# Peptides against a protein of PDB entry 7QUU: the designs that were tried, part 18

Target 1, 43 residues: chain A of PDB entry 7QUU
Amino acid sequence: DAVEPSVEKEYKKIISFRDTVFEGKHQQFLVPNNVRLKFLRDR

## One batch from the design tools (peptide; aimed at target 1 I14 R43)

Design b2_p23_6_s4 (made by RFdiffusion4, then SolubleMPNN; from b2_p23_6, 14 letters changed)
Fold by OpenDDE base, seed 4:
Structure b2_p23_6_s4 (fold): chain B 43 residues (1-43), chain A 23 residues (1-23)
Amino acid sequence: as target 1 above (43 residues)
Amino acid sequence: KILSLEEVEKKFNEILEKLKKLE
């Protein structure tokens, strides 16, 4: 089933944010390793 | 930009709340 375009846009944001958290790097954001590890443990 | 833990958590919650409103 085709995902609604509005829902797809928010899924893309989740994926992008996940990549920021896991990799510690994003085009807009840097996540320090200590913050990244704490976030991954608490979530 | 370098993110604090609080900023990371805030952004995560903002995304989740938007998804809940679309369901």
Scores: peptide ipSAE 0.046, ipTM 0.503, DockQ to the pose 0.337
OpenDDE base, seeds 1, 2, 3, 5: peptide ipSAE 0.043, 0.037, 0.033, 0.043; ipTM 0.505, 0.471, 0.452, 0.482

Design b2_p23_7 (made by RFdiffusion4)
Pose (drawn by RFdiffusion4):
Structure b2_p23_7 (pose): chain A 43 residues (1-43), chain P 23 residues (1-23)
Amino acid sequence: as target 1 above (43 residues)
Amino acid sequence: PLTAEERREMVEEYLELLKEVKE
């Protein structure tokens, strides 16, 4: 499963979701310091 | 590059972390 047909579809939905949380204005999720670093460092 | 399985696991772990921080 290293690069499936799923990749771009996964990216568009994940990227947009993540990018909103990268702003930390996500309606469902308010993100503090530790979460900020987790997202950025891992991915 | 990450496999599909590894990408799905990473997303799940992020959603779990977000739920824990929300609680």

Design b2_p23_7_s1 (made by RFdiffusion4, then SolubleMPNN; from b2_p23_7, 10 letters changed)
Fold by OpenDDE base, seed 5:
Structure b2_p23_7_s1 (fold): chain B 43 residues (1-43), chain A 23 residues (1-23)
Amino acid sequence: as target 1 above (43 residues)
Amino acid sequence: VKTVEELRKEVKEELELLKKVQE
């Protein structure tokens, strides 16, 4: 099935964030404990 | 504030969800 352009955009955002998190330059991020990462999960 | 380990876990979970939408 063709991936919707909206889903592909959110995937590119999470890949960019992943690379930052896995570089290991940061031990903590300014994300509140009650906030969870949420990207587009539906078509 | 979240640790790098907590965010690595959340990133992995979100990638698995997005992968299922792309299949």
Scores: peptide ipSAE 0.357, ipTM 0.770, DockQ to the pose 0.039
OpenDDE base, seeds 1, 2, 3, 4: peptide ipSAE 0.354, 0.354, 0.350, 0.347; ipTM 0.766, 0.766, 0.760, 0.750; seed 4 fails the geometry check

Design b2_p23_7_s2 (made by RFdiffusion4, then SolubleMPNN; from b2_p23_7, 9 letters changed)
Fold by OpenDDE base, seed 1:
Structure b2_p23_7_s2 (fold): chain B 43 residues (1-43), chain A 23 residues (1-23)
Amino acid sequence: as target 1 above (43 residues)
Amino acid sequence: PLTVEELRKEIEEELELLKKVQA
């Protein structure tokens, strides 16, 4: 089935944050409030 | 704060769960 819009929206936030992490400029990060890294797990 | 390794792990887990939802 097609991914629900809400899931896709959260996915895009995760990917955007991932890209920041993968830039490698920092060793530690505070997870932004808008990035729900447990969203899919809680579903 | 989380380390890069910790974040990569969490992100990978979420992406894997997304694949399950998408299937």
Scores: peptide ipSAE 0.182, ipTM 0.696, DockQ to the pose 0.037
OpenDDE base, seeds 2, 3, 4, 5: peptide ipSAE 0.182, 0.168, 0.140, 0.127; ipTM 0.689, 0.702, 0.668, 0.653

Design b2_p23_7_s3 (made by RFdiffusion4, then SolubleMPNN; from b2_p23_7, 7 letters changed)
Fold by OpenDDE base, seed 1:
Structure b2_p23_7_s3 (fold): chain B 43 residues (1-43), chain A 23 residues (1-23)
Amino acid sequence: as target 1 above (43 residues)
Amino acid sequence: PLTLEELRKLVEEELELLKKVQE
């Protein structure tokens, strides 16, 4: 089954956020509200 | 505040969990 377009879009946002974190250019990161990383948003 | 290393670890762990949910 094709991954639902909504799930794929969210996954891409998570990957984009990961890449930003892994670049290590910033000491502080804003977790996007639409990224399903709730545990990071709450910290 | 989370260190950069801790943040990287947490993101990686969450992505691993998301992969398991898709399996």
Scores: peptide ipSAE 0.094, ipTM 0.561, DockQ to the pose 0.057
OpenDDE base, seeds 2, 3, 4, 5: peptide ipSAE 0.060, 0.044, 0.036, 0.053; ipTM 0.505, 0.472, 0.458, 0.491

Design b2_p23_7_s4 (made by RFdiffusion4, then SolubleMPNN; from b2_p23_7, 7 letters changed)
Fold by OpenDDE base, seed 2:
Structure b2_p23_7_s4 (fold): chain B 43 residues (1-43), chain A 23 residues (1-23)
Amino acid sequence: as target 1 above (43 residues)
Amino acid sequence: PLSLEERRKLVKEELELLKKVKE
C-alpha cells in the first residue's frame, strides 16, 4: 500500500529508534519514555 | 527479525492508537 511521505518519515524515525535501542544499527537519539510505543517496549 | 513491512504495519497501528488518545 502507498504510504504518505509524512507517515513514512514517522515510520523511519520509530524504526531507527527501535534499531538503536535493540539492535544498535543506528546512531543514538533521546526519546522520552512517556512517548515510547508498546512495539518499542516489547521489541 | 521483523521485515521492514511488518515494522511499518506495527508502527502504523500504534500511531493510530496514539492519535486517538491525543484527540
Scores: peptide ipSAE 0.019, ipTM 0.384, DockQ to the pose 0.079
OpenDDE base, seeds 1, 3, 4, 5: peptide ipSAE 0.018, 0.018, 0.035, 0.024; ipTM 0.375, 0.377, 0.475, 0.434; seeds 1, 4, 5 fail the geometry check

Design b2_p23_8 (made by RFdiffusion4)
Pose (drawn by RFdiffusion4):
Structure b2_p23_8 (pose): chain A 43 residues (1-43), chain P 23 residues (1-23)
Amino acid sequence: as target 1 above (43 residues)
Amino acid sequence: EVATEEEVLEKVDEILEKLDEVE
């Protein structure tokens, strides 16, 4: 499953969601310091 | 409703694990 047909579909949904959280204004999730580093360092 | 920090971390793990599986 190293690169499936799913990739771009997964990216569009996941990138937009993550990018909102990267701003930290996510309606469902308010993200502090530790979460900021977790997102950025891992991915 | 706003999720707790623990719930946010679980969601972050889920997303990272899904991306690792796909790649």

Design b2_p23_8_s1 (made by RFdiffusion4, then SolubleMPNN; from b2_p23_8, 15 letters changed)
Fold by OpenDDE base, seed 1:
Structure b2_p23_8_s1 (fold): chain B 43 residues (1-43), chain A 23 residues (1-23)
Amino acid sequence: as target 1 above (43 residues)
Amino acid sequence: MILSEEEVNKLLDEIIEREKKLL
């Protein structure tokens, strides 16, 4: 199934965020309970 | 909330699946 170009762009942003977060910190992350990723807020 | 790397990956997968249903 061809993933729509809009869905693929958001998937790439989530992967890039994951990689950036994991490069910078130990095995545990402080996530605030109401954190929507900034790029997901504008939708 | 403090999450492990595994819990962060699970949360990101749930976000991806939610966004795929909304687009």
Scores: peptide ipSAE 0.041, ipTM 0.453, DockQ to the pose 0.111
OpenDDE base, seeds 2, 3, 4, 5: peptide ipSAE 0.040, 0.037, 0.039, 0.023; ipTM 0.439, 0.441, 0.429, 0.374

Design b2_p23_8_s2 (made by RFdiffusion4, then SolubleMPNN; from b2_p23_8, 16 letters changed)
Fold by OpenDDE base, seed 4:
Structure b2_p23_8_s2 (fold): chain B 43 residues (1-43), chain A 23 residues (1-23)
Amino acid sequence: as target 1 above (43 residues)
Amino acid sequence: MIKSLEEVEKLFDELLERERRLR
């Protein structure tokens, strides 16, 4: 079924955030583990 | 207010499972 373009765009942002924070996959570089966890600990 | 890292991981897993069902 065709997911609405607005909903698909939101899911892509959530996946990109997950990959950056947990997997440390960034489109341009691997995020070090210590930098990933700093964003979550300072909250 | 997110209470733990585990709560964030669970929310991401639920969102991914929803995405997989909507594709």
Scores: peptide ipSAE 0.030, ipTM 0.473, DockQ to the pose 0.102
OpenDDE base, seeds 1, 2, 3, 5: peptide ipSAE 0.023, 0.024, 0.023, 0.023; ipTM 0.423, 0.416, 0.398, 0.431

Design b2_p23_8_s3 (made by RFdiffusion4, then SolubleMPNN; from b2_p23_8, 16 letters changed)
Fold by OpenDDE base, seed 5:
Structure b2_p23_8_s3 (fold): chain B 43 residues (1-43), chain A 23 residues (1-23)
Amino acid sequence: as target 1 above (43 residues)
Amino acid sequence: MIKSLEEVEKLLDEIIEREKKLL
């Protein structure tokens, strides 16, 4: 089944966010209060 | 280092829930 192009773009942003947040030194499973999802604010 | 995809999903859900309260 072809994933809708809108949903695929959201997954790519989530993956890029994952990589940005988790490639950088967060040994703690605590989401910092200053972490923001840009793609939710741009809606 | 994240140990599982489930830990990522949980952290993303927590961030999304916080963002929904700030929108």
Scores: peptide ipSAE 0.030, ipTM 0.377, DockQ to the pose 0.081
OpenDDE base, seeds 1, 2, 3, 4: peptide ipSAE 0.030, 0.029, 0.025, 0.028; ipTM 0.377, 0.390, 0.354, 0.399; seed 3 fails the geometry check

Design b2_p23_8_s4 (made by RFdiffusion4, then SolubleMPNN; from b2_p23_8, 15 letters changed)
Fold by OpenDDE base, seed 1:
Structure b2_p23_8_s4 (fold): chain B 43 residues (1-43), chain A 23 residues (1-23)
Amino acid sequence: as target 1 above (43 residues)
Amino acid sequence: EIKSLEEVEEELDKIIEREKKLL
């Protein structure tokens, strides 16, 4: 099933954000348990 | 509080899985 282009674009942003953090590029990161990613709120 | 990278990864995985359900 083809993922809708909008959903795929947002998923790619989530993965890019994850990779940036997990590569150790951030020395300090606070993640509240109920955080929603900013770029997914601007719908 | 400074979390370990492993703790941040675990918390981000929870966020990612939640966000996938909202897409």
Scores: peptide ipSAE 0.038, ipTM 0.457, DockQ to the pose 0.087
OpenDDE base, seeds 2, 3, 4, 5: peptide ipSAE 0.028, 0.034, 0.035, 0.030; ipTM 0.350, 0.446, 0.442, 0.391

## One batch from the design tools (peptide; aimed at target 1 E10)

Design b2_p24_1 (made by RFdiffusion4)
Pose (drawn by RFdiffusion4):
Structure b2_p24_1 (pose): chain A 43 residues (1-43), chain P 24 residues (1-24)
Amino acid sequence: as target 1 above (43 residues)
Amino acid sequence: AKVATFEEIDEKIEEIREEVREEL
């Protein structure tokens, strides 16, 4: 499963979701310091 | 919006991945 057909579809849904959290204005999720670093360092 | 932990957000990412796999 190293690069499936799923990849771009996954990317578009997930990158937009993550990018909103990257701004931290996510309607469902308000993200503080530790969460900021977790997102950026891991991925 | 409420303050969220990373695990809660990661579970949402997993849900998005499962939905994409079901669609395929």

Design b2_p24_1_s1 (made by RFdiffusion4, then SolubleMPNN; from b2_p24_1 with V3I F6Y D10E K12E E15K E22K)
Fold by OpenDDE base, seed 5:
Structure b2_p24_1_s1 (fold): chain B 43 residues (1-43), chain A 24 residues (1-24)
Amino acid sequence: as target 1 above (43 residues)
Amino acid sequence: AKIATYEEIEEEIEKIREEVRKEL
């Protein structure tokens, strides 16, 4: 089956964000609300 | 926006990789 374009887009955003943050060498960073991170969801 | 660590981001990346792999 073809990977849903939505999941691939979110993955690419997270990778791009990670790479930008890792280049900055920050141990902690502000995750944008437009990135799908389940652990950062409010319960 | 929320604060995350490198380890937390890598863990979520692996979860997304596995989600993508299951849809292939």
Scores: peptide ipSAE 0.116, ipTM 0.536, DockQ to the pose 0.179
OpenDDE base, seeds 1, 2, 3, 4: peptide ipSAE 0.075, 0.088, 0.069, 0.083; ipTM 0.495, 0.514, 0.476, 0.510

Design b2_p24_1_s2 (made by RFdiffusion4, then SolubleMPNN; from b2_p24_1, 7 letters changed)
Fold by OpenDDE base, seed 3:
Structure b2_p24_1_s2 (fold): chain B 43 residues (1-43), chain A 24 residues (1-24)
Amino acid sequence: as target 1 above (43 residues)
Amino acid sequence: PKVATYEEIEEEIKKIREEVRKEL
């Protein structure tokens, strides 16, 4: 099944959001270091 | 910016994943 270009765009948003959260640079959220470390362990 | 919990961030990721599933 050809993944629609819309779906690929939304997966890129998930990845970008995740990476921004890991860096703690999210515009809406200050991400504590302990939360960042949880995300790194769940990978 | 609000201080985020792990649960708040996982909920937001879950919302984005659910939006992607509605477009499939």
Scores: peptide ipSAE 0.041, ipTM 0.485, DockQ to the pose 0.589
OpenDDE base, seeds 1, 2, 4, 5: peptide ipSAE 0.026, 0.025, 0.026, 0.027; ipTM 0.439, 0.324, 0.381, 0.444; seeds 1, 5 fail the geometry check

Design b2_p24_1_s3 (made by RFdiffusion4, then SolubleMPNN; from b2_p24_1, 8 letters changed)
Fold by OpenDDE base, seed 1:
Structure b2_p24_1_s3 (fold): chain B 43 residues (1-43), chain A 24 residues (1-24)
Amino acid sequence: as target 1 above (43 residues)
Amino acid sequence: APIATYDEIEEEIEKIREEVRKEL
């Protein structure tokens, strides 16, 4: 079935966050998993 | 702003991947 536009939009946001912010910060700074991110909803 | 850990956001990524997989 075609993916619902709502789910596709959420997926694209999460992937964009992962690729541009999350993975970049984790890889560059070795941030522990228990560290809390303050900006997850501001993008 | 809601504060999430790296573990919380990885869990959210996996939830959305599973939702997309069920709709394909």
Scores: peptide ipSAE 0.039, ipTM 0.482, DockQ to the pose 0.128
OpenDDE base, seeds 2, 3, 4, 5: peptide ipSAE 0.039, 0.037, 0.038, 0.035; ipTM 0.492, 0.493, 0.486, 0.492

Design b2_p24_1_s4 (made by RFdiffusion4, then SolubleMPNN; from b2_p24_1 with A1P T5S F6Y D10E K12E E15K)
Fold by OpenDDE base, seed 1:
Order: structure tokens, then sequence, then C-alpha cells
Structure b2_p24_1_s4 (fold): chain B 43 residues (1-43), chain A 24 residues (1-24)
């Protein structure tokens, strides 16, 4: 199996987490609009 | 779910980075 580059694996996990949280679908976290907007500016 | 701060979200992102590093 091609070992997925660690950077690509990290990126995929982070993006999946971010999208789940910002869509309000995460089991643990709700993100307020000001936090969402800050994240979109910083990323 | 709880309302998260920006810092709490960054902490969870850093946790994901650590988990990926430990798998190498």
Amino acid sequence: as target 1 above (43 residues)
Amino acid sequence: PKVASYEEIEEEIEKIREEVREEL
C-alpha cells in the first residue's frame, strides 16, 4: 500500500474535522459565527 | 455539543496533527 504522505493524511483529517464542526454536525463542538469567520480568515 | 472557542478548535487540530505524527 502506498503510504499516504503524512502531510496529505493530516490535511484530510483536519479538513474533515473543520467541515463537520462548521456545518454544526460535530458531536462535541458547536462553533459561533465569530469563530467561524476568524478561522476562514486565518486559513 | 458545547460552544467552542477558537482556541479549543486549534487544540483539536493540534491533536489531529499529533495523532498523524504518531502513526509514522
Scores: peptide ipSAE 0.498, ipTM 0.835, DockQ to the pose 0.620
OpenDDE base, seeds 2, 3, 4, 5: peptide ipSAE 0.431, 0.496, 0.492, 0.496; ipTM 0.808, 0.835, 0.833, 0.834

Design b2_p24_2_s2 (made by RFdiffusion4, then SolubleMPNN; its pose is not in this set)
Fold by OpenDDE base, seed 4:
Structure b2_p24_2_s2 (fold): chain B 43 residues (1-43), chain A 24 residues (1-24)
Amino acid sequence: as target 1 above (43 residues)
Amino acid sequence: KKKEEEERRKKEEEELKRLLRRLE
């Protein structure tokens, strides 16, 4: 199924948000280190 | 215009929900 280019862009933002907040792999969002949910990285 | 934009937004929201279910 071809995903619409608009929806793919929103999905990429959600992945980048997840990786910034939970995994800390991305720097696209200036999330302070104390706000990162570290307990979701260890699974 | 407004109805067509709403239908497009609903389609985009459904596709986004399908993509989110693939991340779980």
Scores: peptide ipSAE 0.063, ipTM 0.482, DockQ to the pose 0.105
OpenDDE base, seeds 1, 2, 3, 5: peptide ipSAE 0.041, 0.063, 0.057, 0.061; ipTM 0.428, 0.476, 0.458, 0.448

Design b2_p24_2_s3 (made by RFdiffusion4, then SolubleMPNN; its pose is not in this set)
Fold by OpenDDE base, seed 4:
Structure b2_p24_2_s3 (fold): chain B 43 residues (1-43), chain A 24 residues (1-24)
Amino acid sequence: as target 1 above (43 residues)
Amino acid sequence: DEEEEERRRLEEEEEEARLRRRLE
């Protein structure tokens, strides 16, 4: 089944956000440490 | 593991933040 191009765009945004929270390298997003720690524990 | 070292640093910082809030 071809994934709809809308769903693929949303998935790419979710992955990019997750990777930003994990890496902490993007100074553009002040992710609170409690949120970052939750993503690391849920992996 | 770099992910485990990052998790440990964030746990230590969350504990320090809890201790600070208990002294206020």
Scores: peptide ipSAE 0.131, ipTM 0.710, DockQ to the pose 0.019
OpenDDE base, seeds 1, 2, 3, 5: peptide ipSAE 0.126, 0.129, 0.121, 0.130; ipTM 0.707, 0.711, 0.697, 0.706

Design b2_p24_3 (made by RFdiffusion4)
Pose (drawn by RFdiffusion4):
Structure b2_p24_3 (pose): chain A 43 residues (1-43), chain P 24 residues (1-24)
Amino acid sequence: as target 1 above (43 residues)
Amino acid sequence: LTSEEVREWYEELIEYLKEEGYLL
């Protein structure tokens, strides 16, 4: 499953979701310091 | 990373956010 047909479809939905959380203004999730580093460092 | 590994990482991250109380 290294690169499926799913990849771009996964990216568009995940990227947008993640990018909102990268701003930390996500309606469902308010993100502090530790979460900021977790997102950025891992991915 | 595989597609499965990426899905598992985001699922685990959402669970972590809920457990730490960052869900509104």

Design b2_p24_3_s1 (made by RFdiffusion4, then SolubleMPNN; from b2_p24_3, 12 letters changed)
Fold by OpenDDE base, seed 5:
Structure b2_p24_3_s1 (fold): chain B 43 residues (1-43), chain A 24 residues (1-24)
Amino acid sequence: as target 1 above (43 residues)
Amino acid sequence: LTVEERRKWEKEFLEELEKLGYKL
């Protein structure tokens, strides 16, 4: 199995999280750390 | 996705998170 680059894995998590948010299935005040891209942690 | 498509999606996603009142 080609190890998907870490950035691609994080991106897929962000897309999944986005879809969940837009479907109204997620109402957390904080973005979960497990779905955050590394560049979002420094903001 | 191209790098440009990814950056566009990330930007739109961040803007929507801010509109929803998420703390980044």
Scores: peptide ipSAE 0.044, ipTM 0.463, DockQ to the pose 0.092
OpenDDE base, seeds 1, 2, 3, 4: peptide ipSAE 0.035, 0.038, 0.041, 0.039; ipTM 0.478, 0.454, 0.461, 0.458

Design b2_p24_3_s2 (made by RFdiffusion4, then SolubleMPNN; from b2_p24_3, 11 letters changed)
Fold by OpenDDE base, seed 3:
Structure b2_p24_3_s2 (fold): chain B 43 residues (1-43), chain A 24 residues (1-24)
Amino acid sequence: as target 1 above (43 residues)
Amino acid sequence: RTVEELRKWEKDFIEDLKRKGYLL
């Protein structure tokens, strides 16, 4: 079956949030450089 | 996966960030 629109919407929001945090672009979080670099390398 | 499971994951993720000291 197709993914429910509500699930897909929530998933996309979470992925976007996670990416924003680990890219160091979220104003409420400060991720250490080593963690950001690892994230960017591994995705 | 349900919306509720995703919201729980998001909450746990934020709490993990807080525990790591990443919250400003």
Scores: peptide ipSAE 0.600, ipTM 0.876, DockQ to the pose 0.402
OpenDDE base, seeds 1, 2, 4, 5: peptide ipSAE 0.600, 0.598, 0.598, 0.599; ipTM 0.876, 0.875, 0.875, 0.876

Design b2_p24_3_s4 (made by RFdiffusion4, then SolubleMPNN; from b2_p24_3, 12 letters changed)
Fold by OpenDDE base, seed 3:
Structure b2_p24_3_s4 (fold): chain B 43 residues (1-43), chain A 24 residues (1-24)
Amino acid sequence: as target 1 above (43 residues)
Amino acid sequence: LTVEELRKWEEEFLKELEKLGYKL
């Protein structure tokens, strides 16, 4: 059966966040390394 | 690390980028 919209939405968010923080890629821009690495260090 | 914790981190990270002048 089709995946529930809520589950699919959460999955897409997790993948997007992973790409943004860990890979430094966003659909509109490259995430600055200093900001990315500081965030990962402090959390 | 739970999905809920990751969601909170995403929200915080995007807010910090917005404060720095990045359009999301």
Scores: peptide ipSAE 0.214, ipTM 0.679, DockQ to the pose 0.313
OpenDDE base, seeds 1, 2, 4, 5: peptide ipSAE 0.206, 0.193, 0.206, 0.206; ipTM 0.671, 0.656, 0.671, 0.664; seed 1 fails the geometry check

Design b2_p24_4_s2 (made by RFdiffusion4, then SolubleMPNN; its pose is not in this set)
Fold by OpenDDE base, seed 5:
Structure b2_p24_4_s2 (fold): chain B 43 residues (1-43), chain A 24 residues (1-24)
Amino acid sequence: as target 1 above (43 residues)
Amino acid sequence: VTKLEKLLEELLKLLEELKKLLEE
């Protein structure tokens, strides 16, 4: 089945977060609240 | 909750655990 646009949007956020974490920056990661999978909480 | 949604939630949990380890 086609991935729902909302699910794809949340997937892209997770990938962006992954890439930020793995960039090897020895800096404190500010994880924005919009990375959370909101659609899972509403079900 | 679809299989994909479950996998994405698991990935998010693992990333949060990794974040904690990187902050120690």
Scores: peptide ipSAE 0.039, ipTM 0.504, DockQ to the pose 0.039
OpenDDE base, seeds 1, 2, 3, 4: peptide ipSAE 0.036, 0.028, 0.025, 0.028; ipTM 0.483, 0.472, 0.443, 0.470

Design b2_p24_4_s3 (made by RFdiffusion4, then SolubleMPNN; its pose is not in this set)
Fold by OpenDDE base, seed 3:
Structure b2_p24_4_s3 (fold): chain B 43 residues (1-43), chain A 24 residues (1-24)
Amino acid sequence: as target 1 above (43 residues)
Amino acid sequence: VTKLEKLLEELLKKLEELLKLLEQ
């Protein structure tokens, strides 16, 4: 079944946050601070 | 990673799992 567009949008936000903060086995993923802050503002 | 970062990762994994279950 097609995922509801609202649920897919929330899922993509969760994955984007995970990938912005963490990489691999509990390593901090170093992205520029402006990218992290942009994500937090778009919540 | 800090203790807080580990807790946030666990919460994100649980949210990802719950969303996948709602897609079924």
Scores: peptide ipSAE 0.031, ipTM 0.493, DockQ to the pose 0.027
OpenDDE base, seeds 1, 2, 4, 5: peptide ipSAE 0.028, 0.026, 0.028, 0.027; ipTM 0.461, 0.444, 0.453, 0.456

Design b2_p24_5 (made by RFdiffusion4)
Pose (drawn by RFdiffusion4):
Structure b2_p24_5 (pose): chain A 43 residues (1-43), chain P 24 residues (1-24)
Amino acid sequence: as target 1 above (43 residues)
Amino acid sequence: EPKVLETEEEVDEVMDEVTEEVRE
């Protein structure tokens, strides 16, 4: 499963979700310091 | 109300849930 057909579909939904959390204005999730570093350092 | 995520475990759980929902 190293690069499936799923990849772009996964990216569009996830990247948009993640990018909103990267602003931290996510309606469902308010993200503080530790979460900020977790997102950025891992991915 | 919005959930405040504070720990790495909560972030991983949320990212797993999002990944599972995307794959469904």

Design b2_p24_5_s1 (made by RFdiffusion4, then SolubleMPNN; from b2_p24_5, 12 letters changed)
Fold by OpenDDE base, seed 2:
Structure b2_p24_5_s1 (fold): chain B 43 residues (1-43), chain A 24 residues (1-24)
Amino acid sequence: as target 1 above (43 residues)
Amino acid sequence: KPIILKTDEEVDELEKKKLEEVRA
């Protein structure tokens, strides 16, 4: 299904953060909504 | 196995799917 553009932009930030935190590991990384909102508010 | 941040909330299956779609 198509992801909304706003949601896609949000997930791209989370993915970039994941890759930085996990030293470029290609592991799946799931962020609950409350944690995601906190991360995005700090940026 | 996917890394899931531990919170009091369960990660919704639809959200998991959306994240995987954007990650690919």
Scores: peptide ipSAE 0.024, ipTM 0.292, DockQ to the pose 0.207
OpenDDE base, seeds 1, 3, 4, 5: peptide ipSAE 0.021, 0.018, 0.023, 0.022; ipTM 0.266, 0.309, 0.280, 0.348

Design b2_p24_5_s2 (made by RFdiffusion4, then SolubleMPNN; from b2_p24_5, 11 letters changed)
Fold by OpenDDE base, seed 4:
Structure b2_p24_5_s2 (fold): chain B 43 residues (1-43), chain A 24 residues (1-24)
Amino acid sequence: as target 1 above (43 residues)
Amino acid sequence: KPIILTTDEEADEVEEKVRKEVRE
């Protein structure tokens, strides 16, 4: 399945964010008004 | 915890992809 270009961009941001957080760093993200924050649930 | 910055419609697809990558 070809991932939508928008979804692929957000996926790359999440991986970059994860790696930065595991390094003990923080990254700031600009959140547009039409975007929601959802935590990944370990289920 | 990792966070998703996306639309509600794309959130579930992105969440599934990230879960696969974290398990590899």
Scores: peptide ipSAE 0.024, ipTM 0.396, DockQ to the pose 0.135
OpenDDE base, seeds 1, 2, 3, 5: peptide ipSAE 0.020, 0.022, 0.021, 0.021; ipTM 0.388, 0.354, 0.325, 0.325

Design b2_p24_5_s3 (made by RFdiffusion4, then SolubleMPNN; from b2_p24_5, 10 letters changed)
Fold by OpenDDE base, seed 2:
Structure b2_p24_5_s3 (fold): chain B 43 residues (1-43), chain A 24 residues (1-24)
Amino acid sequence: as target 1 above (43 residues)
Amino acid sequence: KPIVLETDEEVDEMLEKKRKEVRE
């Protein structure tokens, strides 16, 4: 089943959101360094 | 003011909310 182009676009936004949150670059969200370090170790 | 996400669980909850908003 081809994922609808709309759904694929929104998944790309969620991935970009995750990455910007964990980088601490998201304008609306701050993630402490200890949480970021835990997340990076669990990957 | 930015929202502070203090745990991986809070981040996962926020990501899950964003995933639901996209499916609705």
Scores: peptide ipSAE 0.057, ipTM 0.521, DockQ to the pose 0.678
OpenDDE base, seeds 1, 3, 4, 5: peptide ipSAE 0.050, 0.056, 0.047, 0.050; ipTM 0.509, 0.511, 0.492, 0.504

Design b2_p24_5_s4 (made by RFdiffusion4, then SolubleMPNN; from b2_p24_5, 11 letters changed)
Fold by OpenDDE base, seed 2:
Structure b2_p24_5_s4 (fold): chain B 43 residues (1-43), chain A 24 residues (1-24)
Amino acid sequence: as target 1 above (43 residues)
Amino acid sequence: MPKILKTDEEVEELMKKKREEVRK
């Protein structure tokens, strides 16, 4: 399924960005599926 | 509100669960 590696790659970028923004806070926010799907559709 | 994950283990477990959901 060609959708799995693209979705996983974009999710890893969102997590890496979050981890950088919240560096020093052990708090990681879930990206809502609708926000993730919007971010993936805008590319 | 988005769920706050407090540990890297909770993130890994969520990533595993989401991979299983996309594979069905």
Scores: peptide ipSAE 0.025, ipTM 0.457, DockQ to the pose 0.111
OpenDDE base, seeds 1, 3, 4, 5: peptide ipSAE 0.021, 0.020, 0.021, 0.019; ipTM 0.357, 0.399, 0.363, 0.391

